# Peptides against a protein of PDB entry 3J47: the designs that were tried, part 28

Target 1, 121 residues: chain A of PDB entry 3J47
Amino acid sequence: IRLTNQLKSLKGLQSKLKDVVEYLDKVINKELPINHTILGKLQDVFNLLPNLGTPDDDEIDVENHDRINISNNLQKALTVKTNDELMVIYISNLVRSIIAFDDLIENKIQNKKIQEQRVKD
Target 2, 69 residues: chain B of PDB entry 3J47
Amino acid sequence: YEEKEESNLAATKSMVKIAEQYSKRIEEEKELTEEELKTRYVGRQDPKKHLSETADETLENNIVSVLTA

## One batch from the design tools (peptide; aimed at target 1 T82)

Design b2_p19_2_s2 (made by RFdiffusion4, then SolubleMPNN; from b2_p19_2, 11 letters changed)
Fold by OpenDDE base, seed 2:
Structure b2_p19_2_s2 (fold): chain B 121 residues (1-121), chain C 69 residues (1-69), chain A 19 residues (1-19)
Amino acid sequence: as target 1 above (121 residues)
Amino acid sequence: as target 2 above (69 residues)
Amino acid sequence: SLLELREKLNKLADELLEK
């Protein structure tokens, strides 16, 4: 469900970006007038995107370090954070798996002891 | 799309919380394993079961965290 | 390390299979 929603959002964003590009191309070709409302919303979206072109704003990187890897330079720092988070999740899953296996081993040992006792009786 | 965006935002916030809780969850998993070990020695199945359940819950939370990440 | 944990998990799995 979560992955599906993320994928759907990404696909929606991709479709919207494609529509914007097509619109911009038509405006450049003088086929359609500029829709100011769409452009304003797009500008807002771009402003919310990490600035790929200006690596120098170190301060903005710290606050956005938690955001998903959308854009390359801020994306690298964000990527590192994401990688660290994924690593933590992986370790946690492994630990849980180990615990689960330990429990299974114990259960198996107990079952074996019970069977051995039944044979002796 | 909007619902997914909201879900992603919530997931991101959850990741921050997960990072903070990760150490605690590791300790909880260790405690569960210790309880299992104790149960193995004492022969009490209930503590072992509880430890296993807690370990499973911790694993599930980690999986959700990864999916959120 | 993550690698060590994975190795431990594999060992436990093998032990479960042997029993």
Scores: peptide ipSAE 0.446, ipTM 0.845, DockQ to the pose 0.040; fails the geometry check
OpenDDE base, seeds 1, 3, 4, 5: peptide ipSAE 0.436, 0.422, 0.444, 0.433; ipTM 0.837, 0.834, 0.850, 0.836; seeds 1, 3, 4, 5 fail the geometry check

Design b2_p19_2_s3 (made by RFdiffusion4, then SolubleMPNN; from b2_p19_2, 13 letters changed)
Fold by OpenDDE base, seed 3:
Structure b2_p19_2_s3 (fold): chain B 121 residues (1-121), chain C 69 residues (1-69), chain A 19 residues (1-19)
Amino acid sequence: as target 1 above (121 residues)
Amino acid sequence: as target 2 above (69 residues)
Amino acid sequence: KLLELREKLIEEANKILEK
């Protein structure tokens, strides 16, 4: 359910971006007047987008780690953080699986001892 | 779309909370393993079963955390 | 062996959480 909702939102965003590009191309070609309301919203989106274009400024300010999806450089830093978090979760799951497996082995050994005792009686 | 955005925001907040609780969950898992070790010496099945159940619950919580990320 | 593996996994998990 959650993954499906995420995919739907992403598809909606992709469609909207395509519509914006098509609109901007028509405005550049003077086929349509500039819709100031759409352009203002687009500018707000671009201002919220981390700067995609300049590779040189290495000082990615550490504060905005959690916003995964928007820009390749910020996306790279966010991808690293997300990868670290996923790794922690993976290790935790592995530890729990090992504990559960150890318990199962011990239970099996105990059951075998009980069965051996019943055969001797 | 909006419902999904709200769900993603809630998920992100949940991930932060999970990271904070992660250290505590590791300690709880360690305590359970100690109880299992004690139960191994005593030969009582019931404490070992409870330890296994708590380890499984902790595992499930981590899986939910991964699905939320 | 399982205890050692568990300890290593816990240590790695804590190291990642501290970053």
Scores: peptide ipSAE 0.446, ipTM 0.847, DockQ to the pose 0.753
OpenDDE base, seeds 1, 2, 4, 5: peptide ipSAE 0.418, 0.430, 0.405, 0.415; ipTM 0.830, 0.846, 0.839, 0.829; seeds 1, 2, 4 fail the geometry check

Design b2_p19_2_s4 (made by RFdiffusion4, then SolubleMPNN; from b2_p19_2, 10 letters changed)
Fold by OpenDDE base, seed 4:
Structure b2_p19_2_s4 (fold): chain B 121 residues (1-121), chain C 69 residues (1-69), chain A 19 residues (1-19)
Amino acid sequence: as target 1 above (121 residues)
Amino acid sequence: as target 2 above (69 residues)
Amino acid sequence: DLLELRNKLIELANELLAK
C-alpha cells in the first residue's frame, strides 16, 4: 500500500513536472503568464516527495535556464527543507535508538548483578 | 494521485509539526533519561523500565515520522 | 560512558533542531 502510494505520487509528480514544463514552455512562447500556482503546487509536491529532487530532468536546453532556475531554486529550497526535516527526524531516531540501547545495556548490567548476588547467596 | 497528494500534504504538515515537536520530544527524552538515571540509582526496575519504554515509544514515533515524511 | 553518549546525542539533536 505505502509503496504503491509512493509510486503513484511519483507518477503524479512526474505528470505535474511535465505540466510545469509545458506551462513554462508556453510562458517562454508568451502564450501564458507565469503561473505562481503551478510553482507553489510543484513546491508542495517536492515538500511531499524529498526523493524527487534529482534534477535528472534538468537536462532541458540552456535557454530555459532562468525560469528553470526559479523552479529549480524552489525545488532546491524544498529539497533543502525536506533534507533538514529528514535530518531532524534521523537525528531524533538516532537519539532514541541510543537511549534504547543504553537501557538495554543497563538491563544487562542489572541482570549480571542479580546473577552475581545469586552466586554470593 | 489526489489521495497521495493529500497524504503527502498531510505528511509535510506532519513533518513541520514533527520538526516543531522534535525539540519538545528531545526534551522529553532527556527527562526520561534523567528518570532512568534516577531509577538506576534507586535500584527500582519499574521506573527504569518505564523510561526505556517511553524512549522506545519516542523512537517509534520518530521512525513513523520519518516513514511519513 | 553511556550517559555521556546519550547526553551528546541529545545535544546533537538539539543543535540540529536549532538550525
Scores: peptide ipSAE 0.401, ipTM 0.839, DockQ to the pose 0.554
OpenDDE base, seeds 1, 2, 3, 5: peptide ipSAE 0.431, 0.417, 0.438, 0.408; ipTM 0.834, 0.843, 0.841, 0.832; seeds 1, 2, 3, 5 fail the geometry check

Design b2_p19_3 (made by RFdiffusion4)
Pose (drawn by RFdiffusion4):
Structure b2_p19_3 (pose): chain A 91 residues (1-28, 36-48, 72-121), chain B 63 residues (1-40, 47-69), chain P 19 residues (1-19)
Amino acid sequence: IRLTNQLKSLKGLQSKLKDVVEYLDKVIHTILGKLQDVFNLNNLQKALTVKTNDELMVIYISNLVRSIIAFDDLIENKIQNKKIQEQRVKD
Amino acid sequence: YEEKEESNLAATKSMVKIAEQYSKRIEEEKELTEEELKTRPKKHLSETADETLENNIVSVLTA
Amino acid sequence: ATLEKLLAEKAEALEELYE
């Protein structure tokens, strides 16, 4: 789902660029200004990424913890299944 | 495009706030362990732990 | 206009994130 959403966003840019190229050919405004703003707004992320790296680490750790909890419950489920099997054999 | 951006936008606003959500997910995790222990309720605890993990995964995907 | 608003909110939120 996230991927489809991202693709939709990129699609708009691609189409938008094509339109802009055609527009320029024809010419040979508000949208242009807006585009410029967007441009000014990965490069910048470079410095910002430094911080993101730290936050990514924290969210990795959290995921690990969740995985451990899930494994715990999983073990309990396995044990229950074994007990059920044993009971059936007895029967 | 908008729908997709809406989903992304929520992922971003959650990333700004995740310090509090992390502490609440930490607690939830612990709660699920407690429920399991009682069972040894167990199911409820397990569900809570799974939810916490899922929230962490969503946070990582957004990042 | 809606898309721009969403992207603007996103940009603001990203700025807040990195502040």

Design b2_p19_3_s1 (made by RFdiffusion4, then SolubleMPNN; from b2_p19_3, 11 letters changed)
Fold by OpenDDE base, seed 2:
Structure b2_p19_3_s1 (fold): chain B 121 residues (1-121), chain C 69 residues (1-69), chain A 19 residues (1-19)
Amino acid sequence: as target 1 above (121 residues)
Amino acid sequence: as target 2 above (69 residues)
Amino acid sequence: DKVLEIENEKAEALKEWYS
């Protein structure tokens, strides 16, 4: 469910970006007038995006760098953080699996002992 | 899309919490394993079952954390 | 594939522990 929601959000963003590009192309070609409201919202979105082109300002958002891969430098830090988190989750799952297998093996040993006792009786 | 974005934000916050709780979960898993070991010596199946259940819960939480990450 | 390999190694280690 969470991954599906993330994928849906990314697809929605991609669709919106495509619409913006198409709109901008039409404006450049003088097919449509410039919508100032759309441009303002787009500008706000770009300002909220991690600065892909200015590596110098990336030092300030180091705390946010650990999260999402979107912007290159901030995105790189976010990618590293995401990888670290995924590794921790993977290791945790492996540990849980090992514990579960240990319990299964113990149950199997106990069942075998019970069967051996029944055969002796 | 907005609902998914909100879910992603919540998931990110949860991931930080999960990372902090990860060490605790590992310790809880170890405790369950020790209980299973003790159960082998005592011959009581109930403590072993409890350890197995706790290990499963820890795994499920880790999976959810990975999905949230 | 790597995850599966690690799981298999863990399963083998568990077998050795119970032996």
Scores: peptide ipSAE 0.510, ipTM 0.856, DockQ to the pose 0.016; fails the geometry check
OpenDDE base, seeds 1, 3, 4, 5: peptide ipSAE 0.500, 0.495, 0.492, 0.484; ipTM 0.849, 0.848, 0.853, 0.843; seeds 1, 3, 4, 5 fail the geometry check

Design b2_p19_3_s2 (made by RFdiffusion4, then SolubleMPNN; from b2_p19_3, 11 letters changed)
Fold by OpenDDE base, seed 2:
Structure b2_p19_3_s2 (fold): chain B 121 residues (1-121), chain C 69 residues (1-69), chain A 19 residues (1-19)
Amino acid sequence: as target 1 above (121 residues)
Amino acid sequence: as target 2 above (69 residues)
Amino acid sequence: DRLLEIEEEKAKAVKEYYE
């Protein structure tokens, strides 16, 4: 469910970006008039997006270095944090899996003992 | 899409909490393993089952954390 | 690479359990 929602959000964003690009291309080609309202909203979106093209946005990247990578430059610092978090999650999952296997092994041993006792009876 | 975005935001907040609780989860897993060891000596299924269940819950929480990341 | 190693180890453990 969570992963599906994330994928849906990303797909939605991708679709919107595609629409924006298509719109901008039409405006550049003078096929459509400039919609100032759409441009204003896009500008707001871009301002909210991590700076993808400016390496100098290191200050925002440094502050978000400990946060999950969502967008490119700030996202690069965020990527490092995300990698660390994913590593922790991986290790945790591994540990849980090991514990589960240990329990399974013990259950198997018990079942064998029960079966051996039944054969002796 | 909006619902998913809201879910992702919630997940991100949860991830911070998960990071804080990660150490606790590891400790809980260790306790479960110890209980299994103890159960080998004291009883067959009950303590071992509990340890297994705790381990499974810890694993599930880690998976959820990964999905939130 | 580490994840792969862990998965391989798990697979071995499962195999040993079913033997």
Scores: peptide ipSAE 0.499, ipTM 0.853, DockQ to the pose 0.016; fails the geometry check
OpenDDE base, seeds 1, 3, 4, 5: peptide ipSAE 0.458, 0.499, 0.477, 0.484; ipTM 0.843, 0.851, 0.852, 0.847; seeds 1, 3, 4, 5 fail the geometry check

Design b2_p19_3_s3 (made by RFdiffusion4, then SolubleMPNN; from b2_p19_3, 11 letters changed)
Fold by OpenDDE base, seed 3:
Structure b2_p19_3_s3 (fold): chain B 121 residues (1-121), chain C 69 residues (1-69), chain A 19 residues (1-19)
Amino acid sequence: as target 1 above (121 residues)
Amino acid sequence: as target 2 above (69 residues)
Amino acid sequence: DRVQEILDEKAKALKEYYS
């Protein structure tokens, strides 16, 4: 469900971006007037996007480490941070699984001992 | 789309808390292991079962954290 | 460092289980 919602959101964003591009092309060709409201919203979106084009800003601000953005240096840093976090979670899950498995083995051994004792009696 | 965005925001907030919760979960796992150890020495199955259940709960929480991420 | 800490905790838990 969560993954599906994320995919839907991404698809919606993609469609919107396509519409914006088409609109901008029409404006450039003087086929349609500039919609100032749409342009304002787009500008806001661009201001929120990490700077995609500047290779020199290797310093990822600590505040944005949790946002996965693929295309920018900032996005790359965020991706690395996310990967590290996922790794920690994965290891934790493995630890829990091992503990659970060990407990199951011990329970099995105890059950076997009880059964053997019953046979001797 | 709005519902999904809200869900993603909630997930992000949960992820921020994961680090703190992880430390607590590790401690809970250790406690379960101790109970299992005690059960092994006493030969009581019930404490051992409880330890296993706690370990499973800790694992489940980690899985949820992974899904949130 | 955090990953290593988790690994160490897992190793301890495993040791306790098999003891």
Scores: peptide ipSAE 0.505, ipTM 0.847, DockQ to the pose 0.020; fails the geometry check
OpenDDE base, seeds 1, 2, 4, 5: peptide ipSAE 0.499, 0.500, 0.479, 0.477; ipTM 0.836, 0.849, 0.844, 0.837; seeds 1, 2, 4, 5 fail the geometry check

Design b2_p19_3_s4 (made by RFdiffusion4, then SolubleMPNN; from b2_p19_3, 9 letters changed)
Fold by OpenDDE base, seed 2:
Structure b2_p19_3_s4 (fold): chain B 121 residues (1-121), chain C 69 residues (1-69), chain A 19 residues (1-19)
Amino acid sequence: as target 1 above (121 residues)
Amino acid sequence: as target 2 above (69 residues)
Amino acid sequence: SRVEKILNEKFEALKEYYS
């Protein structure tokens, strides 16, 4: 569900960006007038987004380090951080699984012992 | 889309918390394993079951953390 | 599935150890 929501949000953003590009192209071609209200809102959105055009990692906001694949430069650092976090989670899951299997094996051994005792009685 | 964005924001905040709790979760898993070992020694299934359940919960939390990341 | 396979193999190895 969470991944689906993230994917949906990303798709929505992509669609919106496509609409903006299409609108801008129409304005450049003098097919439509400039909607200043929409442009202002878009500008605000872009200001809130990590810098996409600058390859410099120094502009990566610490607060955005946890967000993977949103913006290129800041996102590069964020991507690395996310990869590390995913690796940790993966390892943790493996460890938990191993523990669960160990418990299962122990339960099986105990069940066998109980069954053997019942046969002897 | 807005609901998903809000969920992603919450997930990001949760990831920071998860990173902090990760070490704790590993320790909890170890404790469960020790409890299992103790249960083997005592021969009682109840403590072992509890350890197994705790390990499962830790695994689930890790999965949620990965999904949130 | 791949991870599950590895985990199952480990489980079987542990089973053999405790048998």
Scores: peptide ipSAE 0.471, ipTM 0.844, DockQ to the pose 0.014
OpenDDE base, seeds 1, 3, 4, 5: peptide ipSAE 0.458, 0.464, 0.449, 0.473; ipTM 0.828, 0.838, 0.839, 0.841; seeds 4, 5 fail the geometry check

Design b2_p19_4 (made by RFdiffusion4)
Pose (drawn by RFdiffusion4):
Structure b2_p19_4 (pose): chain A 91 residues (1-28, 36-48, 72-121), chain B 63 residues (1-40, 47-69), chain P 19 residues (1-19)
Amino acid sequence: IRLTNQLKSLKGLQSKLKDVVEYLDKVIHTILGKLQDVFNLNNLQKALTVKTNDELMVIYISNLVRSIIAFDDLIENKIQNKKIQEQRVKD
Amino acid sequence: YEEKEESNLAATKSMVKIAEQYSKRIEEEKELTEEELKTRPKKHLSETADETLENNIVSVLTA
Amino acid sequence: AAEAAEAAAKAAEALAEAL
């Protein structure tokens, strides 16, 4: 789902660029200003990425913890299944 | 495009706030362990732990 | 990181308007 959403966003840019190229050919306004703003707003992320790296680490650790908890419950389920099997054999 | 952006936007506003959500997910995780222990309720605890994991996964995907 | 998120939100809004 996230991927489909990202693609939709990129699609708009692609189409928008084509339109802009065609527009310029024809010319040979507000949209252009808006695009410029967007441009000004990965490069910059470079410096900002330094911080993101730290936050990514924290969210990786959290994921690991969750995985451990899931494993725990999984073990309990397996034990219950084994007990059920044993009871069936007895029967 | 908008729908997709809406979902991304929420991911971003969660990333700004995740310090508090992390502490509440930490607690939730612990709660699920407690429930399991009682069972040894157990199911409820397990569900809570899974939810916490899922929240962490969503935070990592957004990043 | 918060600044990056805010900048990204603004960029998303600006791009949405442009589109």

Design b2_p19_4_s1 (made by RFdiffusion4, then SolubleMPNN; from b2_p19_4, 13 letters changed)
Fold by OpenDDE base, seed 2:
Structure b2_p19_4_s1 (fold): chain B 121 residues (1-121), chain C 69 residues (1-69), chain A 19 residues (1-19)
Amino acid sequence: as target 1 above (121 residues)
Amino acid sequence: as target 2 above (69 residues)
Amino acid sequence: MKEQLELELEKKKKLREAL
């Protein structure tokens, strides 16, 4: 459920971004008048976007390491953190799978003992 | 879309907390395995079932954490 | 980290052999 919601949100953002690009292209081509309200909201969105283009601000990389998916340079550092988190989760899932199998083996051993007792009676 | 974005933001914040608690979850999983080992000696089926259920719940929580990453 | 992952993978193989 959560992954599907994130994927739907990302698809919605992608569609909206495409609509904005198409709108900007029409404005550049003088096919549509500049809507100042849309442009202002877009500018606000760009200001909220982590800086895609300046590699030189080393200080912002440390605090924003938690937000993996939105900005490519910050995203590289964030991608490393994501990879580490995914690795931790993979190990956890593996360990739990091992425990669940150990329980299954034990249940199988118990069932075998019960069958052996029933054959002796 | 907005509801899912809010849910994703909440999930990301939860994931940081889950990462901090991850070490604790590994320890809880080990305790469960130890209880299973103890239950193997005691021969009681019920503690093993509870261990398996808790291991499965722990698995589900980690899968949800991966899906929120 | 990699060594621990390999160790858990080996435990999983042993568990599969016991089934």
Scores: peptide ipSAE 0.469, ipTM 0.852, DockQ to the pose 0.017
OpenDDE base, seeds 1, 3, 4, 5: peptide ipSAE 0.421, 0.457, 0.459, 0.452; ipTM 0.830, 0.848, 0.837, 0.841; seed 1 fails the geometry check

Design b2_p19_4_s2 (made by RFdiffusion4, then SolubleMPNN; from b2_p19_4, 13 letters changed)
Fold by OpenDDE base, seed 3:
Structure b2_p19_4_s2 (fold): chain B 121 residues (1-121), chain C 69 residues (1-69), chain A 19 residues (1-19)
Amino acid sequence: as target 1 above (121 residues)
Amino acid sequence: as target 2 above (69 residues)
Amino acid sequence: MVEQLELEIEARKKKREAL
């Protein structure tokens, strides 16, 4: 359910972004008047987008580590952090799977001993 | 859309909480393994079963955490 | 194998606490 909601939100954002691009192209072509209200909202969105356009500032500002979806350099740092977290979760799952397997083996050994005792009686 | 954004924000906060709880879950899993070892020596099936169930619950919580990430 | 995984988990935890 949660994943489906996230995917629907992402699709909605993608559609809206496409509509904005189409609107901007029409404004550039002088087919439509510039809507100042739409441009103001778009400018606010672009100001909230970390700079997608300059490859030269290698200073990763540490303060925005928690937002998964803006700019290739910030996205790279967030991808590294997410990968480390996923690796920790993966290892935890492996450890638990091993414990559950060890329990299963011991239960099988006990069941065999009980069966061998019943054959001797 | 807004309800899903709120759900995604709640997911992210849950991931931070999962990272904190992860250390605690590892310690709980280790305590479980020690109790299993003790149960193996005592020959009592019931404590060992409860240990396995708690390990499985902890595993399920991690899988849900991965699916939420 | 379990002990090695526990050691790796603890090593990653310590690395995360140092960041």
Scores: peptide ipSAE 0.515, ipTM 0.854, DockQ to the pose 0.027
OpenDDE base, seeds 1, 2, 4, 5: peptide ipSAE 0.436, 0.360, 0.456, 0.475; ipTM 0.828, 0.797, 0.844, 0.841; seeds 1, 2, 4, 5 fail the geometry check

Design b2_p19_4_s3 (made by RFdiffusion4, then SolubleMPNN; from b2_p19_4, 13 letters changed)
Fold by OpenDDE base, seed 1:
Structure b2_p19_4_s3 (fold): chain B 121 residues (1-121), chain C 69 residues (1-69), chain A 19 residues (1-19)
Amino acid sequence: as target 1 above (121 residues)
Amino acid sequence: as target 2 above (69 residues)
Amino acid sequence: MNEQLELEIERQKKLREAL
């Protein structure tokens, strides 16, 4: 039962990751806007993954504990790496938003200056 | 087990390469912002437009890299 | 991190309203 539930949770995570990739592909194709809420939910899922992979202290023989701990440490390292990538993506999107805002401010200033010139003529 | 470790190592190396590419794109974006600032003070509109276009391209490349990772 | 992302979304929304 417990192993089957873990497998089901892993399959659910895999399906969700597939849906995120499909969503991201649609955003690249400009079919959908970037939904930052999806990115935040993905980060939350990854931050919870280490907690899902710690088997509670049920009596699994000490020799299997080292192999399970290695697998959990690898999964934790992959989770940290994925979190770092998501952070880089988030910072990139912020920087792009700032640049787009600066361009917008400049366009507004130029338009105002053109209007002031037209009123003087 | 070994095949899975090799696959994870390859994925990790690919991710490091993506991070390096991202760092370069951030630097290109900063250069564009500096040229825009210079153009604003000198009254040269053309360099500012070019800077905005390159910032947009850098942004698009980052989105594509995120989707490919 | 999520709070900062929400603040940026709200900033982008205000920018779009100011255009």
Scores: peptide ipSAE 0.532, ipTM 0.837, DockQ to the pose 0.022
OpenDDE base, seeds 2, 3, 4, 5: peptide ipSAE 0.511, 0.505, 0.507, 0.497; ipTM 0.846, 0.849, 0.847, 0.844; seeds 4, 5 fail the geometry check

Design b2_p19_5 (made by RFdiffusion4)
Pose (drawn by RFdiffusion4):
Structure b2_p19_5 (pose): chain A 91 residues (1-28, 36-48, 72-121), chain B 63 residues (1-40, 47-69), chain P 19 residues (1-19)
Amino acid sequence: IRLTNQLKSLKGLQSKLKDVVEYLDKVIHTILGKLQDVFNLNNLQKALTVKTNDELMVIYISNLVRSIIAFDDLIENKIQNKKIQEQRVKD
Amino acid sequence: YEEKEESNLAATKSMVKIAEQYSKRIEEEKELTEEELKTRPKKHLSETADETLENNIVSVLTA
Amino acid sequence: AAWEAAAEALEAAAEALAA
């Protein structure tokens, strides 16, 4: 789902660029300003990425913890299944 | 495009706030362990732990 | 700061694409 969303966003840019190229050919306004703003707004992320790296680490750790919890419950389920099997054999 | 952006936007606004959500997920995780212990309720605890994991995964995907 | 900047960028990109 996230991927489909991202693709939609990129699709708009691609089509937008084509339109802009055609527009410029024809010319040979507000949209252009807006695009410039967006441009000014990965490069910059470079410095910002330094911080993001730290935050990514924290969210990795949280995921690990969740995985451990899930494994715990999983063990309990396995034990229950074994007990059920034993009971069936007895019967 | 908009629909997709909306979903992304929510992922971003969650990333700004995740410090509090992390502490509440930490607690939730602990709660699910408690429920399991009682069972040894157990199911409820397990569900809570799964939810916490899922929230962490969503946080990582957004990042 | 990075995530706020990303939000602003997304809003601006949305406006640009809507135009």

Design b2_p19_5_s1 (made by RFdiffusion4, then SolubleMPNN; from b2_p19_5, 14 letters changed)
Fold by OpenDDE base, seed 2:
Structure b2_p19_5_s1 (fold): chain B 121 residues (1-121), chain C 69 residues (1-69), chain A 19 residues (1-19)
Amino acid sequence: as target 1 above (121 residues)
Amino acid sequence: as target 2 above (69 residues)
Amino acid sequence: DAWELNIQRQKQLKELLDL
């Protein structure tokens, strides 16, 4: 469910970005008037995006950059951190799966013993 | 989309907390496995069940953490 | 009853594993 929601959000963002590009192309081609309200909102969105182009702005908390898988140099560091976190989660899931299997095997053994006892009675 | 974005943000915040707790969760999982092993020797089902449930909870938390990442 | 309980536990474990 959560992954599906994340994927849906990412797809929605991609669609919106495509619409913006198409709109900008139409404005450049003088096919449509510039909608200042849409441009203002887009500018706000771009300002909220991690600075893709300027590696040097010291003040943006390095910690926020590690979480967002968006394509820039800061994003590379973020991607590495995300990969490490995913690896940890994967290992944890494997360990939990192993424990669950061990419990399943034990339950199966117990069931077999109970069945064998019932056949002897 | 907005609801999913909000959920992803909440999940990301939770993931940081999960990363901090990850080592603890691994230890809790090991303890559960040890209790299960001990329960095999003692023949009591209840401790094994509790260990299995704790392992499952740990797995679910890890999955949620991965999904949030 | 105990056999059915064990079968149910096995199903639950499989379901938990089938994440």
Scores: peptide ipSAE 0.486, ipTM 0.853, DockQ to the pose 0.015; fails the geometry check
OpenDDE base, seeds 1, 3, 4, 5: peptide ipSAE 0.458, 0.467, 0.452, 0.477; ipTM 0.840, 0.846, 0.842, 0.845; seeds 1, 3, 4, 5 fail the geometry check

